Peptides against a protein of PDB entry 6UG1. Designs and how they scored, part 121

Target 1, 304 residues: chain A of PDB entry 6UG1
Amino acid sequence: SNEERKRRKYFHMLYLVCLMVHGFIRNEWINSKRLSRKLSNLVPEKVFELLHPQKDEELPLRSTRKLLDGLKKCMELWQKHWKITKKYDNVGLYMRTWKEIEMSANNKRKFKTLKRSDFLRAVSKGHGDPDISVQGFVAMLRACNVNARLIMSCQPPDFTNMKIDTSLNGNNAYKDMVKYPIFWCEVWDKFSKKWITVDPVNLKTIEQVRLHSKLAPKGVACCERNMLRYVIAYDRKYGCRDVTRRYAQWMNSKVRKRRITKDDFGEKWFRKVITALHHRKRTKIDDYEDQYFFQRDESEGIPD
Target 2, 301 residues: chain A of PDB entry 6UG1 as posed
Amino acid sequence: SNEERKRRKYFHMLYLVCLMVHGFIRNEWINSKRLSRKLSNLVPEKVFELLHPQKDEELPLRSTRKLLDGLKKCMELWQKHWKITKKYDNEGLYMRTWKEIEMSANNKRKFKTLKRSDFLRAVSKGHGDPDISVQGFVAMLRACNVNARLIMSCQPPDFTNMKIDTSLNAYKDMVKYPIFWCEVWDKFSKKWITVDPVNLKTIEQVRLHSKLAPKGVACCERNMLRYVIAYDRKYGCRDVTRRYAQWMNSKVRKRRITKDDFGEKWFRKVITALHHRKRTKIDDYEDQYFFRRDESEGIPD

## One batch from the design tools (peptide; made by RFdiffusion4, then SolubleMPNN)

Design b2_p19_7_s1 (from b2_p19_7, 8 letters changed)
Fold by OpenDDE base, seed 3:
Structure b2_p19_7_s1 (fold): chain B 304 residues (1-304), chain A 19 residues (1-19)
Amino acid sequence: as target 1 above (304 residues)
Amino acid sequence: GYGELDKKLAEEYRKMLEE
């Protein structure tokens, strides 16, 4: 019905705000001075120097290569620190079906919200789910004075799915769900004027995204609980930015149709949410990023 | 209904903001 369509759209909006606020809170927690002091001790001086290379005036690419090597070594150090990777409780922050949402409303299961103190302890000990691990990795890079962002792929329920029963068939549903991450890292390369994508936990990859990312979900089964629609970046200065354009090959033709921003009302609403979570002034880094997004929009074209 | 879930989600997130 038209009523059910409106209801699903409203619930999608509420759920999206909730996820974005969760990302903001986790980004604040990883700025803990106590945690920063502990995590800086994991990075030896030689690796710190690679993270902060001198500018090579002859070949700036040499400086980028040193940074990439430093980030690779940081991933290796992080794997040594992380002792226990817990499975998600149920589906974690992956996308729920409408049926699962309706059933969860009836089951008064208190989401055990992880307290700040428990989160800081989990990161410090190296014990937690993959999301906590990624968040801790971002904290370690920030402790080394690296301009690292926490990236969150927000998974609100699909308001464009009007099917009543989406029985997700399959014994491998969890494996397919966790094949691609929900949280990852971006690092600013001051030499190339680009963000470097880092997945330290799931795919254990570093990439410089041009047209497509390895982190973008592929295949029907993987996309059931992980749809690339709202990729939000949280920086160390409490900036909040929509970076979906980086990871979406087909932003205009495919992704936009599944976003609240498909219409003017949704676009204005979503901008208000971003503005409310963005607590810093604009910088030249934002200018370079917006220029990159513009070039990506021009290169995709308008879908016929 | 979704309205009770909306209240519960809003309340859980209010608690997350107050802690």
Scores: peptide ipSAE 0.022, ipTM 0.587, DockQ to the pose 0.076; fails the geometry check
Fold by OpenDDE base, seed 1:
Structure b2_p19_7_s1 (fold): chain B 304 residues (1-304), chain A 19 residues (1-19)
Amino acid sequence: as target 1 above (304 residues)
Amino acid sequence: GYGELDKKLAEEYRKMLEE
């Protein structure tokens, strides 16, 4: 019905705001001074120096290579720190079906909200789910004065799916779900003037995204609970930016159709949400990023 | 329905913002 379409669109919007606020709160928690002091001790001086290379004036690429090597070593150090990777409770922050949402609304199951103190303890001990692990990795990089962003791929229910029964079949649903991350890191490369993508936990990869990312879900089974639609970046200064364009190869042709921003109302609404979560002034880094997104939009073209 | 879940989620996130 038209009412069900309106209901699903509204619920998608509300769920998206909740997810984006969750990302914001986690981004505040990882700025903890107490956590920062503890995590900085995990990084040896030699690795710290690689994270902060001098500008090579002859070949700036050498400085980028040092930074990449420093980030690789930080991932290795993080793997040594992280003792227990817990499975997600149910589906974590992966996409729920409409049926699962309806069933959950009827079930009085209180969401166990992880307290800030419990989060900080989990990161400090190296015990938690993959999301906590990624968030802790971002905290470690920030503790080393690296300009690291927390990236969140927000997974609201698909308002474009009008099927009544959206049940997912199969025992392998968890493996397919966790094949691609929901949270990852970006690091600013001041030498190349680009964001470096870092997945320290899932794929354990460092990427300089050009046209597509390895973190973008591929295949029907993986996309059932992880649709690349809303990739939100949270920086150390409480900036909030939509960085979906980086990770979406087909932003205009495919991804936009699955976003609330497909129409003018949704675009204006989503901009208001981003603005409400963006607590810093614009910087030259934002200018370089917007220029990159513009070039990516021009290169993709308008779908015929 | 969705409205009860919405209220609970909104209240939980409000509490998380107040902490």
Scores: peptide ipSAE 0.024, ipTM 0.603, DockQ to the pose 0.074
Fold by OpenDDE base, seed 2:
Structure b2_p19_7_s1 (fold): chain B 304 residues (1-304), chain A 19 residues (1-19)
Amino acid sequence: as target 1 above (304 residues)
Amino acid sequence: GYGELDKKLAEEYRKMLEE
């Protein structure tokens, strides 16, 4: 019905805001000064120097290579620190079906909200789920004065799915769900004027995304609970930016159709949500990023 | 119905818009 369409759209919007606020709160928690002091001690001086290379005036690419090597070593150090990777409770922050949402509303499942103190302890001990691990990795890089962003792929229920029963066939193995991350890191490369993508936990990869990312979900089974629609970046200064364009090959042709921003009302609403979560002034880094997104939009073209 | 989750989400949404 038209009513059910409106209801699903509304619930999608509400759920999306809650996910974005969750990302904001986690981004605040990883800025803990106490945590920063502990995590900086994990990074030896030689690795710190690689994270902060001098500008090579002859070949700036050499400086980028040093940064990449430093980030690789930081991933290795992080793996040594992280002792216990817990499985997600149920589906974690992966996408729920409409049926699962309806069933969960009937079950008084007290979402055990992880407290800030418990989060900081988990990161400090190296015990927790993959999301906590990624968030802790971002905290470690920030402790080393690296301009690292927390990235969150927000997975609200699919309001474009109008099926009555949206139950996933029980065969969607936990392995397929977690094949691609929900949280990852971006690091600003001041030499190339680009963001470097870092997945320290799931795929254990570093990439300089041009057109395609390894972190973009591929295959039907993986996309059932992880649909690339809202990739939100949270920086150390409480900036909030939509960076979906970086990771979406087909933003205009495919991804936009599954976003609330497909219409003018949704675009204006989503812009208000981003603005409410964006607590810093614009910088030259934002200008370079917007220029990159513009070039990506022009290169994709308008779908016929 | 989405009732309790909707209420909690709506409350968190309201708090976020008031900050």
Scores: peptide ipSAE 0.024, ipTM 0.602, DockQ to the pose 0.087
Fold by OpenDDE base, seed 4:
Structure b2_p19_7_s1 (fold): chain B 304 residues (1-304), chain A 19 residues (1-19)
Amino acid sequence: as target 1 above (304 residues)
Amino acid sequence: GYGELDKKLAEEYRKMLEE
């Protein structure tokens, strides 16, 4: 019905705000001074120097290569620190079906909320789910004075899916779900004026995204619980930015149709949400990023 | 936790409604 379509749209909006605020809170927690002091001790001086290379005036690419090597070594150090990767409880922050949402509303399960103290302890010990691990990695880079962003791929229920039963009964459902990450890192490269993508936990990869990312879900089974629609960046100064354009190859033709921003009402509403979560002034880094997004939009074109 | 999420959600929603 038209009513059910409206209900699913509104529930998607509410759920999206909840996810985006969750990302904001986790971004605040990883700015903990106590955690920062502990995590900085994981990074030896030689690796710190690679993270902060001098500008090569002759070939800025040499400075970028040092930064990339420093980030690779930080991933290796992080793997040594992280002792226990826990499975997600149920589906974690991956996309739920409408049926799962309805069933969960009937079950008064006390969701054990992870407290800030428990999170900080989990990161410090190296014990937790993959999301906690990625968030801890961002905290470690920030402890080394790296301009690292927490990236969150927000997975609200698909309001464009009007099917009643979307039960995912497959034995491999968990493996397919966790094939691609929900959280990752971006690092500002001051030499190339670009964000570097870092997945320290799932794919264990570093990318300089041009047209496509390895972090973008591919295949039907993986996309059932992980649809790239709302990739939100949280920086160390409490900036909040939509960076979906970086990771979406087909933003205009495919991704936009699955976003609340497909219409003017949804675009205005989503801008209000971003503005509410964006607690810093605009910077030159934002200008370079917006220019990159503009060039990517022009290069994709308008779908016929 | 949900209580901190709920407080921040409520605060962000309040700001969004006042703008």
Scores: peptide ipSAE 0.020, ipTM 0.584, DockQ to the pose 0.108

Design b2_p19_7_s2 (from b2_p19_7, 10 letters changed)
Fold by OpenDDE base, seed 5:
Structure b2_p19_7_s2 (fold): chain B 304 residues (1-304), chain A 19 residues (1-19)
Amino acid sequence: as target 1 above (304 residues)
Amino acid sequence: MYGELEKELGELYRKMKEE
């Protein structure tokens, strides 16, 4: 019905805000001074120097290469620190079906809310789910004074799916779900004036995204619980930015149709949510990023 | 955190269907 369509749209909006606020809170937690002091000790001086290369005026690419090597070594150090990767409880922050949402009301399961103290202890011990691990990695880079962002791919229920029963049948559902991450890192390269994408936990990859990312879900089974729609960046200064354009090859033709921003009302609403979560002044880094997004929009063109 | 919020959101979604 038209009513069910409106209800699912509204619920999607509410769920999206809850996810974005969750990302904001986790971004605050990883700024913990106590955690920072502990995690800085994981990074030896030689690796710290690679993270902070001098500007090579002759060839800025040499400085970028040092930064990339430093980030690779940080990923290796993080793997040594992380002792236990827990499976997600149920589906974690991956996308739920409408039926699963409806049935969740009946679940008497005492879900233990992860408190800030429990999170900090989990990161410090190297014991937790992949999301906690990624968040801890961002905290370690920030402890080394690296301009690292926490990236969250927000997975609200699909308001474009009007099926009543959306049960997912499949023995490999968990394996397909976790094939691509929900959380990752971006690092600012001051030499190339670009964001470097870092997945320290899932794919264990470093990318300089031009047109597409390896972190973008591919294939029907992987996209059932991980749809690239709302990739939100949280920086160390409590900035909040929509960076979906970086990771979406087909933003205009495919991704936009599944976002609340498909219409002017949704665009205005979503901009208000971003603005409410953006607690810093604009910087030249934002200008370079917006220029990159503009060039990507022009290069994709208008879908026929 | 996710489970209590998930329950509350599920309860809200159910209420929105009954209205």
Scores: peptide ipSAE 0.162, ipTM 0.785, DockQ to the pose 0.658
Fold by OpenDDE base, seed 3:
Structure b2_p19_7_s2 (fold): chain B 304 residues (1-304), chain A 19 residues (1-19)
Amino acid sequence: as target 1 above (304 residues)
Amino acid sequence: MYGELEKELGELYRKMKEE
């Protein structure tokens, strides 16, 4: 019905705000001074120097290569620190079906809310789910004075899916779900004036994204619970930015149709949510990023 | 956090369906 379509749209909006606020809170928690002091001790001086290379005036690419090597070594150090990777309880922050949402009202499963103190202890011990591990990795880089962002791929229910029963194929559903991450890291490269993508936990990869990312879900089964629609960046100064354009090859032709921002009302609403979560002044880094997004929009074109 | 929020969201969705 038209009413069910409206209901799913409003519920999607509410769920999206809750996810974005969750990302904001986790970004605050990883700024803990106590955690920072502990995690800085995981990074040897030689690795710290690679993270902070001198500017090579002859070949700036040499400085970028040192930073990339430093980030690779940080991923290796993080794997040594992380002792226990827990599975997600149910589907974690991956996308739920409308049927699962309706049934969740009946599920008396007391999900233990992870408190700030429990999170800080989990990161410090190296025990937790993949999301906690990524968040801890961002905290370690920030402890080394690296301009690292927490990235969250927000997975609200698909308001464009009007099917009642989406029978998800049961047997491989978890494996296909976790094939691509929900949380990752971005690091500012001051030499190339670009964000470097880092997945320290899932794919264990470092990318300089041009047109496509390996972190973008591919294949029907993986996209059932992980649709690239809202990739939100949280920085150390409580900046909040939509960075979906970096990871979406087909932003205008495909991704926009699945976003609340497909219409003017949704665009204005979503801008208000971003503005409410953005607690810092604009910087030259934001100018370079917006220029990159503009160039990506021009190169994709407007779908006919 | 997820489970309480998911429950509250599920309850809200159900209420919105009964209205």
Scores: peptide ipSAE 0.162, ipTM 0.784, DockQ to the pose 0.663
Fold by OpenDDE base, seed 1:
Structure b2_p19_7_s2 (fold): chain B 304 residues (1-304), chain A 19 residues (1-19)
Amino acid sequence: as target 1 above (304 residues)
Amino acid sequence: MYGELEKELGELYRKMKEE
């Protein structure tokens, strides 16, 4: 019905806000001074120096290469630190079906909310789910004074899916779900004036995204619980930015149609949500990023 | 999502269907 379409749209909006607030809270937790002191000790001086290369005036690319090598070594150090990767309870923060949302009302399971203290302990011990691991990695880089952002791919239920029964086949569903991450890291390269994408846990990759990312879900089965629609960046100064354009090859032609921002009302609403979560002043880094997004928008063109 | 929040969201979604 038209009413069900409206209900799903409003519920998608509410769910999206809850996810974005969750990302904000996790970003606050990873700024813990106590955690920072512990995690800085994981990074040897030689690796710290690679994270903070001098500017090579002859070839700035040499400085970027040192930073990339430092980040690679940080991923290796993080893997040594991380002892236990727990599976997600149910689907974690991956996308739920509308049927699963409806059934969740009947779920008598006492879900234990992970407290801040439990999170900090989990990161410090190297025991937790992949999301906690990524968040801890961002905390380690921040402890080394690296300008690292927490990235969250928000997975609200698909308001464009009007099917009532969206039962997913169970057995391969988890493997396909976790094939691509929900959380990752971005690091500011002050030499190239670009964000470097770092997935320390899932794909264990570092990339300089040009047109497409390795982190963008591909294939029907992977996209059932992970649709790239709302990639939100949380920085160390409590900045909040929509960085979906970096990871979406087809922002205008495909991704926009699946976002609340497909219409003027949704665009204005979503901008208000971002503004409410953005607790810092604009910087030159934001200017470089917006220029990059503009160039990516022009290069994609208007969908025919 | 914290499981309490997921339950509350599910309850809210159900209420929105009953209205």
Scores: peptide ipSAE 0.161, ipTM 0.786, DockQ to the pose 0.649
Fold by OpenDDE base, seed 4:
Parts: structure tokens; C-alpha cells; sequence
Structure b2_p19_7_s2 (fold): chain B 304 residues (1-304), chain A 19 residues (1-19)
């Protein structure tokens, strides 16, 4: 019905706000001074120097190469620190079906909400799910004074899916779900004026995204619980930005149709949510990023 | 981690269906 379509749209909006607020709270937790002091000790001086190369005036690319090498070594150090990767409880922050949302109301189990103290302990011990691990990696980079963002791919239920039963019965459903990450890192390259993408846990990759990312879900089974729609960046100064354009090859043709921002009402609403979560002034980094997104929009063109 | 929020959201979704 038209009513069910409206209901799913409004519920999607509410769920999206809850996810974005969750990302904001996790971003505050990883700014813990106590955690920062512990995690800085994992990074030896030689690796710290690679993270902070001098500007090569002859060839700025040499400075970027040092930063990339430093980030690779940080990823290796993080793998040594992280002792236990727990499976997600159920589907974690991956996308739920509408049926799963309805059934969740019947769950009598008090789910223990992870407290800040428990999170900080989990990161410090190297014990937790992949999301906690990525968040801890961002905390380690921030402890080394790196301008690292926490990236969250928000997975609200698909309001464009009007099917009643979307039960995912596949034996490989968990493997397909976790094939691509929900959380990752971005690092500002002051030399190239670009964000570097870092997935320290899932794909264990470092990318300078131009047109496409390896972190973008591919294949029907993977996209059922991980649909690239709302990639939100949280920085160390409590900035909040939509960075979906970086990771979406087909933003205008495919991704936009599955976002609340498909219409002017949804665009205005989503901008209000971003503005409410954005607690810093605009910087030159934001100007370079917006220019990059503009060029990506022009290069994609208007879908036929 | 999110199970309380998920329960509350599920309850809200159910209430929105009964209205």
C-alpha cells in the first residue's frame, strides 16, 4: 500500500539517524585520552616518522609514499595487537530485512549495550568484533596525531524494498555479509590533498580511491545486507560528512534511487541530520573534498 | 551491542503498523 511505503520511508529515516548517532558516539569514545596514551605505545618512533614525513618540494609523491608505508606498518602492528576477532552478534550493523525488524520486537533477551568502559577495555586488550577493531585502529592513528576519520557505511532497512518476506535462508549468509566492511578508516594526505582509504581488518587494504573502491560491495548476496548508500565520515574534531560519492561509482544512476536524498524533502532532511552531527567549522580540507566530489559528479554524467 | 535499540526500533515499527 501507499501507507506501507510511507511507513517504511519514515522508519528508514529514524533508523538512519540512530545509526549516524551511534557512529558519532563511537567517534567520541575513540578520542579517549586514556586509550590514546595506551595505543601510541604500539607505534615505534620509526613508524611515527613515516606517518609524519617532511614535504618533498621536488616530488610530493615521495612524501605520500612514506605515509602509505607508515600506514601499512600500522596495519601490521594492529594485526599483532588484535588477539581475538569475535563474530558479530546476529548481523551486527549490517542491513536487516523488514521481517527481521518485525520479529525483533518479540525478542525477550535483554541485549547488553556495550558501555564506553567495556569498549575501551576491548580495544586495549585487542578483543572484540571487527567494528571495534577498526574503531581501535582509528584511535591508534589519532594517538599518533594522524588526521584519521572513522568511516561508517550506514545500513538502514531498504525502504525501496516493498516485499513482505525477505527471509535470507542461505547457509553462507554470514560469509557473504562480512565479505565487505561496515567500518573503515580514512587518512588525510596533506601532500596530494586527498583522503586515503584504509581497511585494516576485513580486506586489509590501503587505497587511493579514484573512480571505484574495493570496499564497495559487489554481487547480489553481498549487497543483501551491505548496500552502499550512506557512507559517513567522523573526524577527530567531531566533523560529520557524507563521503558516499567517493565509494559509489554510480551515485547518480544507482545509489541515489535507494537514498532518502532522492527527493528534495529527503535531501533537506538529511542535510539537517548531517548539520546536527557536524560540530566543527569548515576547513580547506572540506573544500578539496567537495571539489573532488563535484568532479566525480560531472564525470559520472546524467544517467540516460 | 545494538539489541536494545533494535528491540525498541522493532517495537516502534510494530506500533506504526497498528496505527
Amino acid sequence: as target 1 above (304 residues)
Amino acid sequence: MYGELEKELGELYRKMKEE
Scores: peptide ipSAE 0.165, ipTM 0.786, DockQ to the pose 0.698

Design b2_p19_7_s3 (from b2_p19_7, 12 letters changed)
Fold by OpenDDE base, seed 4:
Structure b2_p19_7_s3 (fold): chain B 304 residues (1-304), chain A 19 residues (1-19)
Amino acid sequence: as target 1 above (304 residues)
Amino acid sequence: GYGELEKELAEKYREMKKE
């Protein structure tokens, strides 16, 4: 019905706000001074120097290469720190079906909310799910004075899916779900004026995204619980930005149709949510990023 | 935690279905 379509749209909006607020809270937790002091000790001086290269005036690319090498070594150090990667409870922050949302309402199970203290302990011990591990990695980079963002791919239920039963049957459903991350890192390269993508846990990759990312889900089974729609960046100064354009190859043709921002009402609403979570002034970094997104929109063109 | 949020969201979704 038209009513069920409206209900799913409104529930999608509510769920999206809750996910974005969750990302904001986790971004605040990883700014813990106590955690920062502990995690800085994981990074040797030689690796810290690679993270903070001098500007090479002759070849700025040499400075970027040092930063990339420093980030690679940080990923290796993080793997040594992280002792236990727990499976997600159920589907974690991956996308739920409408049926799963309805059924979860009937379960009287007291879900244990991870408290700030428990999170800080988990990161400090190297024990937790992949999301906690990524968040801890961002905390380690921030402890080394790196301009690292926490990236969250928000997975609200698909309001464009009007099927009544969307039950996902299959023995490999968990493997397909976790094939691509929900959380990752971005690091500002002051030399190239670009964000570097870092997945320290899932794909264990460093990427300078130009047209496409390895972190973008591919294949039907992977996209069932991980649809690239709302990639939100949380910086160390409590900035909040939509960076979906970086990771979406087909933003205008495919991704936009599955976003609340497909219409003017949804765009205005989503801008209000971003503005409410954005607690800093605009910077030149935001100007370079917006220019990059503009060029990506022009190069994609209008879908035929 | 994800589960309390899920419960709250699922309750809100059921309320929205009764309206």
Scores: peptide ipSAE 0.022, ipTM 0.603, DockQ to the pose 0.709
Fold by OpenDDE base, seed 3:
Structure b2_p19_7_s3 (fold): chain B 304 residues (1-304), chain A 19 residues (1-19)
Amino acid sequence: as target 1 above (304 residues)
Amino acid sequence: GYGELEKELAEKYREMKKE
């Protein structure tokens, strides 16, 4: 019905804000000074020097290569620190079906929200789910004075899916769900003037995204619980930015149709949410990023 | 309306920060 379409759109908006707020809170928690002091001790001086290379005036690419090597070594150090990777309880922050949402509304399962103290303890001990691990990795890089962002792929229920039964009966449903991450890291490369993408936990990859990312979900089964629609970046200064354009190959032709921002009302609403979560002044880094997004929009073109 | 949703979400956000 038209009423059910309105209800699903409304619930998608509500759920999206709750996810974006969750990302904001986790970004505040990983800025803990106590955690920072503990995590800085995991990074030896030689690795710290690679994270902070001198600018090579002849070949800036040499400085970028040192930074990439430093980030690789940080991923290896993080794997040694992380002792216990817990499975997600149910689906974690992956996308729920409409049926699962309706059934969960009846079950007052007190979602035991992980408290700040428990999160900091989990990161410090190296015990937790993959999302806590990625968040801790961002905290470690920030402890080393690296300009690292927490990235969150927000998975609100699909308001464009009008099917009543969306039960996912696949034996491999969990394996397909966790094939691609929900949280990852970006690191600012001051030499190339670009963000470097780092997945320290799931794919264990470092990439300089040009046209497509390895972190973008591919295949029907993986996209059932992980659709690339809202990739939100949280920086160390409480900046909040939509970085979906980096990871979406087909932003205009495919991704926009699945976003609340497909219409003017949804665009204005989503911009208000981003503005409410963005607590810093604009910087030259934002200018370089916006220029990159503009070039990506021009290169994709308008879908015919 | 959407302005009420913004208020309700802001309230839920405040509740989630108090727990």
Scores: peptide ipSAE 0.025, ipTM 0.656, DockQ to the pose 0.058
Fold by OpenDDE base, seed 1:
Structure b2_p19_7_s3 (fold): chain B 304 residues (1-304), chain A 19 residues (1-19)
Amino acid sequence: as target 1 above (304 residues)
Amino acid sequence: GYGELEKELAEKYREMKKE
């Protein structure tokens, strides 16, 4: 019905806000001074120096290469620190079906909220799910004075799916769900004026995204619980930015149709949510990023 | 965890279905 379409749209919006607020809270928790002091000790001086290379005036690319090597070594150090990767309880923050949402409403399951103290302990011990691990990695880089962002791919239920039964048929295995991350890291490269993408936990990759990312879900089975629609960046100064354009190859042709921002009402609403979560002034880094997004929009073109 | 929020969201979704 038209009513069910409206209800699913509104529920998608509410769920999206809750996910974005969750990302904001986790970004605050990883700024813990106590955690920072512990995690800085994981990074030896030689690796710290690679994270903070001098500008090579002859070839700025040499400085970027040092930063990339430093980030690689940080991923290796992080893997040594992280002792226990827990599986998600059920689907974690991956996308639920409408049927699962309706059924969860009926189940009086006491979900145990992870407290800030428990999170900080989990990161400090290296025991937790992949999301906690990524968040801890961002905390380690921030502890080393690296301009690292927490990235969250928000997975609200698909309001464009109007099927009554949205049950996933078959063994949509935990493996297909977790093939691509929900959380990752971005690091500012002051030499190239670009964000470097870092997945320390899932794919264990560093990339300089041009047209496509390795972190973008591919294949039907992976996209059922992980649709690239709302990639939100949380920085160390409590900035909040939509960075979906970086990771979406087909923003205009495919991704926009699955977003609340497909219409003017949704665009204005989503801008209000971003503004409410954005607690810093604009910087030159935001200018370089917006220029990159503009160039990506022009290069994709208007979908025919 | 998310489950209390999910329960609250699911309750709100049920309320929005009764309207």
Scores: peptide ipSAE 0.019, ipTM 0.580, DockQ to the pose 0.695
Fold by OpenDDE base, seed 2:
Structure b2_p19_7_s3 (fold): chain B 304 residues (1-304), chain A 19 residues (1-19)
Amino acid sequence: as target 1 above (304 residues)
Amino acid sequence: GYGELEKELAEKYREMKKE
């Protein structure tokens, strides 16, 4: 019905805000001064120097290479620190079906809230789910004065799916779900004026995204619980930015149709949510990023 | 935790179905 379409749209909006607020809170927790002091001790001086290379005036690319090598070594150090990777409880922050949402309302399950103190202890001990591990990695880079962002791929239920039964077949569903991350890292390269993408936990990859990302979900089974629609960046200064354009090859043709921002009402609403979560002034880094997104939009064109 | 948020969201979704 038209009413069910409206309900699913409004519920998607509510769920999206809750996910974005969750990302904001986790970004605040990883700014803990106590955690920062502890995690900085994991990074040897030689690795710190690679994270902060001098500008090579002859070939700025040499400075970018040193930064990439430093980030690689930080991923290796993080793997040594991280002792226990827990499975997600159910599907974690991956996308729920509409049927699962309806059924979860019947379950009196006492969900244990992860408190800030429990999170800081988990990161400090090197145990937790993959999301806690990624968030801890961002905290370690920030402890080394690296301009690292927490990236969250927000997975609200698909309001474009009007099927009554959206049950997923259980076979290998967890493996397909966790094939691509929900949380990752971006690091600012001051030499190339670009964001470097870092997945320290899932794919264990570093990339300089031009047109395509390895972190973008591919295949039907992987996309059932992980649809690239809302990739939100949280920086150390409580900036909040939509960076979906970086990771979406087909932003205009495919991704936009599955976002609340497909219409003017949704665009204006989503802009208000971003603005409410954005607690810093604009910087030259935002100008370079917006220029890159503009160039990516022009290069994709308008779908015929 | 994720589950309390899911519960609150599910409760709100039920409320929105009754309206």
Scores: peptide ipSAE 0.031, ipTM 0.703, DockQ to the pose 0.713; fails the geometry check

